# Peptides against a protein of PDB entry 5T59: the designs that were tried, part 118

Target 1, 112 residues: chain A of PDB entry 5T59
Amino acid sequence: TTPTMQSTSLLTEHLGYPPISLVDDIINAVNEIMYKCTNAMEKYLMQRNIIGKKDFSDEIKIGTAKLESLLENSVDKNFDKLELYVLRNILSIPSDLLEENRFRLLHHEKLV
Target 2, 90 residues: chain B of PDB entry 5T59
Amino acid sequence: EHIRFQRLVQVCNKALEESIRKLQSWEKIHECFPNYGQTREGIENLTVCQQQVIKLWSNLSRVEFDAIFHERSIEEKLNQLDDLINKARS

## One batch from the design tools (peptide; made by RFdiffusion4, then SolubleMPNN)

Design b2_p22_1_s4 (from b2_p22_1, 11 letters changed)
Fold by OpenDDE base, seed 2:
Structure b2_p22_1_s4 (fold): chain B 112 residues (1-112), chain C 90 residues (1-90), chain A 22 residues (1-22)
Amino acid sequence: as target 1 above (112 residues)
Amino acid sequence: as target 2 above (90 residues)
Amino acid sequence: ELTEEEIKETRKIKEKVRELLK
């Protein structure tokens, strides 16, 4: 079920923040983690860039960049799916609760 | 019954697991470092690096996501949402 | 796993949802 203005308003009131804010926190976190991981990889390998008499610095930089791109694509795909799922199925209100009588219940529960 | 928070945790874990899957492939790692990976020492370094980054991914995601869930009080809020839905249907 | 087209569609839906939620 796709979110509506009504459901968003009710959920925002319930949560104390818009549902999308939770998703944004999650996505921002994973992006930060992603770059920390790729940076760690590059740093680790760059400290070990010389094998014998050969310097592999350029290859390491290119390789880690490729891995970063691969990870970025995967993160984007999977967390786009996550966003839709969360907003549609987790942070959602069933249609029967959007009826007038049930709407009052949600409002009443907040006041009590 | 409370189900929404459990589902949130599940889908977060799934997204994290699927996202890191490519880095779990030794073949893909090696392809990115074709010459470096032809040396014994290079292979050793890549192996350790792969293991460490996967662990780092797992540890950081756990800590950060738990922090988010706590800051947003999402378990409590989702449990309450479940309760409201169940109550409305009773 | 999603195809490229499915990924695009997912993104479109996501954008619509986000616009609605603004």
Scores: peptide ipSAE 0.299, ipTM 0.922, DockQ to the pose 0.195
Fold by OpenDDE base, seed 4:
Structure b2_p22_1_s4 (fold): chain B 112 residues (1-112), chain C 90 residues (1-90), chain A 22 residues (1-22)
Amino acid sequence: as target 1 above (112 residues)
Amino acid sequence: as target 2 above (90 residues)
Amino acid sequence: ELTEEEIKETRKIKEKVRELLK
């Protein structure tokens, strides 16, 4: 199925919020988690930055930044796909329910 | 019968799993720390760090996503949607 | 599972929806 203005309106009424709001919550959460993870990684390694007589602080900072970038790219890619899938296949209304005579079913169930 | 919420959970888990895959690669980790990873102690530290971050990722995502699903009542709403669709087709 | 073509189409729809809800 394909999202439309009609389906979005009906789903918003059913959910009590726009479908996109759920997706936004998920994306915001994973972004927050991502930065917590990378921050923890950097802190752990920075507490162990001296090996022998060598200070690896600069390498650790650069390395963790690179890993963060890799993770960011992966998160962006995978959760973009998730957003598209959710809107098309999960938070969707089949065409047969979008017919004029079927609208009443959704409204009737909510109002009762 | 009820399929939408199950699918939501599945795609969320898949996205989380695929996202963390790069950090599960020891080769990728080592490439980011070429000199640090040439030392025995450095390798040990990176190994522990890798394990800890993966666990943190898993634990935080579980807690936060469950909270979102609860706050949005999404399981109930999706089950209701499935029921409405099935009823209309009967 | 989405094909590349389906992803592109859905992205366009997604953007329209976001604009309407903005």
Scores: peptide ipSAE 0.295, ipTM 0.921, DockQ to the pose 0.610
Fold by OpenDDE base, seed 5:
Structure b2_p22_1_s4 (fold): chain B 112 residues (1-112), chain C 90 residues (1-90), chain A 22 residues (1-22)
Amino acid sequence: as target 1 above (112 residues)
Amino acid sequence: as target 2 above (90 residues)
Amino acid sequence: ELTEEEIKETRKIKEKVRELLK
């Protein structure tokens, strides 16, 4: 079920914030975690960049960047799906209740 | 009775697990460091690095997501939503 | 498992939803 203005308003009243705000928090968090992970990986390997007589600094930088790109693409894909699922199936009001004007129960319970 | 919060946790875990899957592949890791990974020490370093990153990913995501859920009171709100919907249908 | 086209479609839907919610 795709969100509507009506359902969004009702859910915002219930939650105290727009449903999209929760999704934004989740996405922002995972993005931050992602870059912390890739940064940690690069730093760890750069402290171990010399093996024998060879310096692998350039290869480490390039390799870490490639892994970051892979992770970034995967995060984008999976959390795009998550966003849609959450908004359609979790933070949602069934259409039958909206059609029957039973959504007023949310407002009524708040007032009582 | 209460299903929405459980679903939220499930889909979050699934998204996190699917996202980190590429880094769990040793083949993918090694491909990014073709020459470095040809050395014994390089392999050892990459192995430890891979393990640490995966653990860091798991730990940070658990802590941060739990914090978000708490700050947004989402379990309580979703349980209430389930109750309201069930009540409306009864 | 999603194809590039499916990913693109997902993004389009997401954008529409976000626009609606603004």
Scores: peptide ipSAE 0.307, ipTM 0.923, DockQ to the pose 0.194
Fold by OpenDDE base, seed 1:
Structure b2_p22_1_s4 (fold): chain B 112 residues (1-112), chain C 90 residues (1-90), chain A 22 residues (1-22)
Amino acid sequence: as target 1 above (112 residues)
Amino acid sequence: as target 2 above (90 residues)
Amino acid sequence: ELTEEEIKETRKIKEKVRELLK
């Protein structure tokens, strides 16, 4: 079920915030976590960049960047799917209830 | 009866799991550090690094997502939504 | 799991949904 203006308004009233705000919180959080992880990885390895008189700093920087890119792409893909699923299937009102004007129950319950 | 919040948790966990999958591959890690990973010490460092980053990912995501769910009262709101929908169909 | 084309399509749909919700 694709969100509509009507369902969004009703859900916003019920939640106290727009449904998309929850998704944004989740996405922002995972992005922050992602960069914390990659930063930690780079720092850990850069503190151990010299082995047997050889400096691997350049390789570490390149390698970490590659891993960051892989993780970033995966996060984007999976959380794009998550966003669609949440908005369509979780934060949603069944179409049959909207068509029959039964969604008024949400508003009615708040007023009573 | 209450199903929406459970689904939310499930899809969040799935997204997190699928996102970190590439980092769980030793082969992928090693490929990014071809020369560093040819040394014994390098392998040890990469192994520890891989384990730590995965744990960090798991721990941070759990804490942050739980905080979001609490701040947004989403379990309660989704349960109420389920109840309202069920009531409307009765 | 998803091909590059499917990923692009997903993003396209996502953008449409976001535009609708704004």
Scores: peptide ipSAE 0.304, ipTM 0.922, DockQ to the pose 0.183

Design b2_p22_2_s1 (from b2_p22_2, 8 letters changed)
Fold by OpenDDE base, seed 1:
Structure b2_p22_2_s1 (fold): chain B 112 residues (1-112), chain C 90 residues (1-90), chain A 22 residues (1-22)
Amino acid sequence: as target 1 above (112 residues)
Amino acid sequence: as target 2 above (90 residues)
Amino acid sequence: MDYDEITDEEIKEFHELLKELA
């Protein structure tokens, strides 16, 4: 079910916040986690950058940057999908209830 | 009867799993460190690093997402939504 | 709707919709 102004308003009243706010929290969290992971990876390897007589610092920096980009792209894609899925299938009001004005129950229950 | 919160958890897990999939590939890790990974010690370091990152990803996401769900009272709200919808259809 | 079946085009269209709702 595609979100509408009506469904968004009703859900906002029910939740106490706009549906998109939950998604924003999730996306912000995963982005923070992502960079914590990539930072940890770089730091771990940079502490182990010398093997034998060779310094692999440059290779480590380039390699971790590539992995960061790869992870970032994957996170963006999958959590865009998540956003769409959540707002269409989870935080949604069935169209048949909206069409029949049966969504009034949501508002009525709050007032009672 | 209550299905929405379960779906939320499922899709969150799915997105997290799909996001980390490439890092779970040893081949993808190794190709980013072609010379470093040609050394025994380098392979050992990359192996540990890969494992630690995946664990960190999983642990942090669990803790943070649970916190969000609690702060937003989303399980309760989604259960209520299911109940309201079912009631309206009865 | 299946999570795995969501396309890039659907995401694009959905983003446009969200802009209108904001």
Scores: peptide ipSAE 0.493, ipTM 0.943, DockQ to the pose 0.937
Fold by OpenDDE base, seed 3:
Structure b2_p22_2_s1 (fold): chain B 112 residues (1-112), chain C 90 residues (1-90), chain A 22 residues (1-22)
Amino acid sequence: as target 1 above (112 residues)
Amino acid sequence: as target 2 above (90 residues)
Amino acid sequence: MDYDEITDEEIKEFHELLKELA
């Protein structure tokens, strides 16, 4: 089910925070992890940039940048999908609970 | 009875797995370092680097996501949501 | 909805929706 103002409000009340905040945390975390990984890769290879008499520093920098871009694109795509999935299928309220009587139930359970 | 948190974990794992898929490809790694990877030492370094990055990805994601889930109390909240839905449908 | 079935177009539309909710 697609998020609505009503479902967002109810879930925010239930969670103590907007549903999207959880997704934001996840996405921010994976982005941070991504750059830590690519940075580690570059540093590791740059410490091993000379083989024989040849310096591969430029190739390493370009190569790691390419991998970073590749990973960025993949992360963006997959976690956009995750966001949609979470907000539609996990952090969602079925239509039957959005009816008047069921709407009251959510409020009642919190207050009691 | 409780299904939402399980689904959250599953989709997180799926997204993480699919995101790192290309880095798991030796061919993709080698393509980025065409000359470096033609040397014996280069191949060795790239192999270790690839393994290290994948492990780092896996370990950091596990720790960070678990921390998020804990800080947001999401398992409890999703279980409660499941219970509310089931109760309403009974 | 399955994770693997989500399309780029659907994501785009969803982002527009989220802007409305923000």
Scores: peptide ipSAE 0.489, ipTM 0.943, DockQ to the pose 0.929
Fold by OpenDDE base, seed 5:
Structure b2_p22_2_s1 (fold): chain B 112 residues (1-112), chain C 90 residues (1-90), chain A 22 residues (1-22)
Amino acid sequence: as target 1 above (112 residues)
Amino acid sequence: as target 2 above (90 residues)
Amino acid sequence: MDYDEITDEEIKEFHELLKELA
């Protein structure tokens, strides 16, 4: 279900942090990993930039940049989808539990 | 009974797998290094590089995501959420 | 909702919603 002010508040109380914070951690982590990967790739190839008598440094730099862009686009798309999925289907409260009696139950469970 | 944490792990793996898919394509890699990849040594270097990057991606994501899940106590919290929902519906 | 079924339009709408909730 789509997040609401009510569900966000209840989940924040349950988790001890807003649901979006978990997603932020995940996205920040994957972005860091992404750039570590592309940086490692560039360094590896730049250590092997000369083959025979030809220097491929410029091609390596351009090529690695292209791959980085490709990966960035894919990460952006897929983790936008992940964010939506997590907040709608995982960190969510079914609508039937947001009714008065069910709502009280969730609140009561936290208090006792 | 407990389903939410399993789904979280599944969707994280799915997003990671789909994100790295283009780098798993040798054709895409080679296209970025058209002249370098025409040499024997270049092909060898690109092959090793591709393999290492994919492994690095997999290993780092596993370690970092597990750390996040632990720090956020998300398995426990999601299990509790499942239990609350099941209890409310019983 | 399946992960593979999420559309770009849904993502855009969802982002707008999150902005409103923030």
Scores: peptide ipSAE 0.491, ipTM 0.943, DockQ to the pose 0.936
Fold by OpenDDE base, seed 2:
Structure b2_p22_2_s1 (fold): chain B 112 residues (1-112), chain C 90 residues (1-90), chain A 22 residues (1-22)
Amino acid sequence: as target 1 above (112 residues)
Amino acid sequence: as target 2 above (90 residues)
Amino acid sequence: MDYDEITDEEIKEFHELLKELA
């Protein structure tokens, strides 16, 4: 079910915040985690950049950047899907509940 | 009876798992470090690094997502939503 | 709706919708 102005308003009233805010929190969190992971990877390898007499610093920097990009693309895709799924299937109100008689039920529950 | 929160957890786990899948591939890791990975010591370092990153990903996501769910009271809210829907249909 | 079945086109359309709702 695709979100509407009506469903968004009702869900906001129920949740105490707009449904999209939950998704924003999730996406912000995973982005932060992502960069913590890639940063940790680079730092770990840069501490081990010399093997024998050869310095692999440049290769490490390029390699970790590639992995970061790969992860960014995957995160972007999968959490775009997550956003759509959550807002359509989880934080959604069936059409039958948007009818006048069912709408009053949601309002009534808030008041009591 | 209550299904929405379970679905939320499931889809979050799915997205996290799919996102990290590429880093779970040793071949892809090695391709990014072609010369470094030709040394014994380099292979060892990459192996440990890969394992640590995946573990870090898993641990951080668990902690952060649980915190979000708690702060947003989402389990309770979704259970209530399920109840409202079921009540309306009864 | 299955998570695995979501397409890029659906995501684009959905984003456009969200912009209208914002």
Scores: peptide ipSAE 0.486, ipTM 0.943, DockQ to the pose 0.969

Design b2_p22_2_s2 (from b2_p22_2, 9 letters changed)
Fold by OpenDDE base, seed 3:
Structure b2_p22_2_s2 (fold): chain B 112 residues (1-112), chain C 90 residues (1-90), chain A 22 residues (1-22)
Amino acid sequence: as target 1 above (112 residues)
Amino acid sequence: as target 2 above (90 residues)
Amino acid sequence: MDYDSITDEEIEEFHKLLEKLS
């Protein structure tokens, strides 16, 4: 289900943080990992840039940049999908629980 | 009974796997280094590099995501959410 | 829904929603 102000509020109370904060953590983490990977790749190849009296530094830099771009695009797409999935299907409250009586139940359970 | 945390783990793994898929393609790697990859030594270097990057991706993501899940107590919270939902429906 | 079925259009609309909720 699509998140609402009510569901967000209830989940925030339950979690101790807004649902989106979890997703933000995940996305920030994968972005950091992504650049660590691409940086490592570039450094590794740049240490091996000369083969047979030929310097491939320029090709390595360009090639690594291309791979980085490909990875960025893929990460962006897939983790946008993840965000949507998480907030709709995992960190969500079914509509039947958003009814008044069920709404009170969640608050009651928190207070007790 | 408890399903939400399992789904979270699954979708995280799915996103990670799909994200790294292109780097798992040797053809795509080679295309980015057309001349470098025409040398024997270049091919060897690219092969090792590809393997190391994929491994690094996998290892770092596992460690970092587990840390996030722990810091956010998300398994417990999602289990509790499942319980609340089930209780409300009973 | 499943992960693979999510479309670009849905993502765009969802971002707009999240902006409103923030």
Scores: peptide ipSAE 0.515, ipTM 0.944, DockQ to the pose 0.926
Fold by OpenDDE base, seed 5:
Structure b2_p22_2_s2 (fold): chain B 112 residues (1-112), chain C 90 residues (1-90), chain A 22 residues (1-22)
Amino acid sequence: as target 1 above (112 residues)
Amino acid sequence: as target 2 above (90 residues)
Amino acid sequence: MDYDSITDEEIEEFHKLLEKLS
């Protein structure tokens, strides 16, 4: 179900934070991990930049940058999908429970 | 009975797996280092590098995501949400 | 809804919605 102001409010009360905050944490984490991985790759290869009599430093820098871009694009797409999925299917309240009577029940259960 | 947290873990794993899929391709790696990868030593270095990066990706994501889930108490909260919904429908 | 079935169009529409909710 698509998020609404009502569902967001209820979930925020339940979670103690807005649902989007969880997704933000996840996305921020994966972005950090992504750059740690690409940085590690570059450093590893740059320590091994000389093969025989040839210096491959420039190729390594360009190549790792290309891989970083490839990973960035994939992360962006997949975690956009994740965000949508989480907020629609996991951190969501069924529409039938957003009716007045059901709404009050959920609130009451929290207070009791 | 409790399904939401399981789904969260599943979709996180799916997103992580799909994101790293292209780096798991040796062909994609080699294409980025066309001359370096034509040397024996270069191939060896790229092979080790690829394996290490994938391992690093997996390990870091596991640690960081588990930390997030713990800090947000998301398993407990999602289980409670399942219970509330089920109770309301009973 | 399946993860694999999510389209680019849906993502775009969803982003618009989130912007309004923020």
Scores: peptide ipSAE 0.518, ipTM 0.944, DockQ to the pose 0.899
Fold by OpenDDE base, seed 2:
Structure b2_p22_2_s2 (fold): chain B 112 residues (1-112), chain C 90 residues (1-90), chain A 22 residues (1-22)
Amino acid sequence: as target 1 above (112 residues)
Amino acid sequence: as target 2 above (90 residues)
Amino acid sequence: MDYDSITDEEIEEFHKLLEKLS
């Protein structure tokens, strides 16, 4: 079910926050985790940049940047899908609950 | 009876698993470090690095997502939503 | 709807909708 102004308002009342805020938290978290992972990888390898007498620093920097880009693209795609799934299938209100008689149920529960 | 929170956890895990899939490929890792990975020591370093990153990804995501779910009280709210929907249909 | 069936086109259209709702 595609979100509407009505469903968003009702869910916001129920949750205490807009549904999109949950998704924002998730996306912000995974982005932070992503860069922590790539940063850790670069630091680990840069501490081991010299093998024998050869310095691989440039290759390490380029390589880790490539991996970061791959991860960024994958995160972007998969969490866009997650956002759509959550807002359509999880944080959603069936049409029957948006009718007059069912609409009162959510409001009533909020008041009692 | 309560299904929404379980689905939330499932889709989060799915997105996390699919996102890290590329880093789980040794071939892709090696391609990014073609000369470094030609050395014995380089291979060892890359192997450890790959394992550590995957573990870090898994551990951090678990901790952070659980924190979000707790702060947003999402399990309780989704269970309540399930109950409301079920009541409306009964 | 399942996670694996979501397409890029659907995501784009969904983003447009969300912009209208914001």
Scores: peptide ipSAE 0.513, ipTM 0.944, DockQ to the pose 0.935
Fold by OpenDDE base, seed 4:
Structure b2_p22_2_s2 (fold): chain B 112 residues (1-112), chain C 90 residues (1-90), chain A 22 residues (1-22)
Amino acid sequence: as target 1 above (112 residues)
Amino acid sequence: as target 2 above (90 residues)
Amino acid sequence: MDYDSITDEEIEEFHKLLEKLS
């Protein structure tokens, strides 16, 4: 189901925060993790930048940047999908509950 | 009865797995380091690096996502949501 | 709804929706 103002309000009341806030946390976390991973890769390789008599520092920097970009693109795509999935299928209220009587049920349960 | 939290975990894992998939490709890794990867030591370093990054990705995501889920009490909230839905339909 | 079946077009439309809801 597609989010609506009503469902968002009800879910916000239920959760104590807007549904999108959870997604934001997840996305922020994965972005942080992503850069930690790429940074770790660069650091590891830069500590091993000299093979024989050749310094591969420049290649390592460029290469890790490419991998970072690759990962960024993948993260963006997949977590956009995740956001949609979560807000449509997980943090959602079925249409049959978006009725006056059902609203009262949700409200009642929250206040009890 | 409770399905939403399970689905949340599943989709999170799916997104994480799909996101790291390209880094799991040795070919993709090697392409980024064409000359470095032509050396024996370079190959060894890249191999270890690839493994470590994937492991780090997995470990950090587990820890961070679990923390988020806890802080947001999302399992409880989703279970409650399931219960409300089931109750309404009963 | 399947995670794998989500299209780029759906994502774009969904973003538009979220902007309105924010």
Scores: peptide ipSAE 0.517, ipTM 0.944, DockQ to the pose 0.930

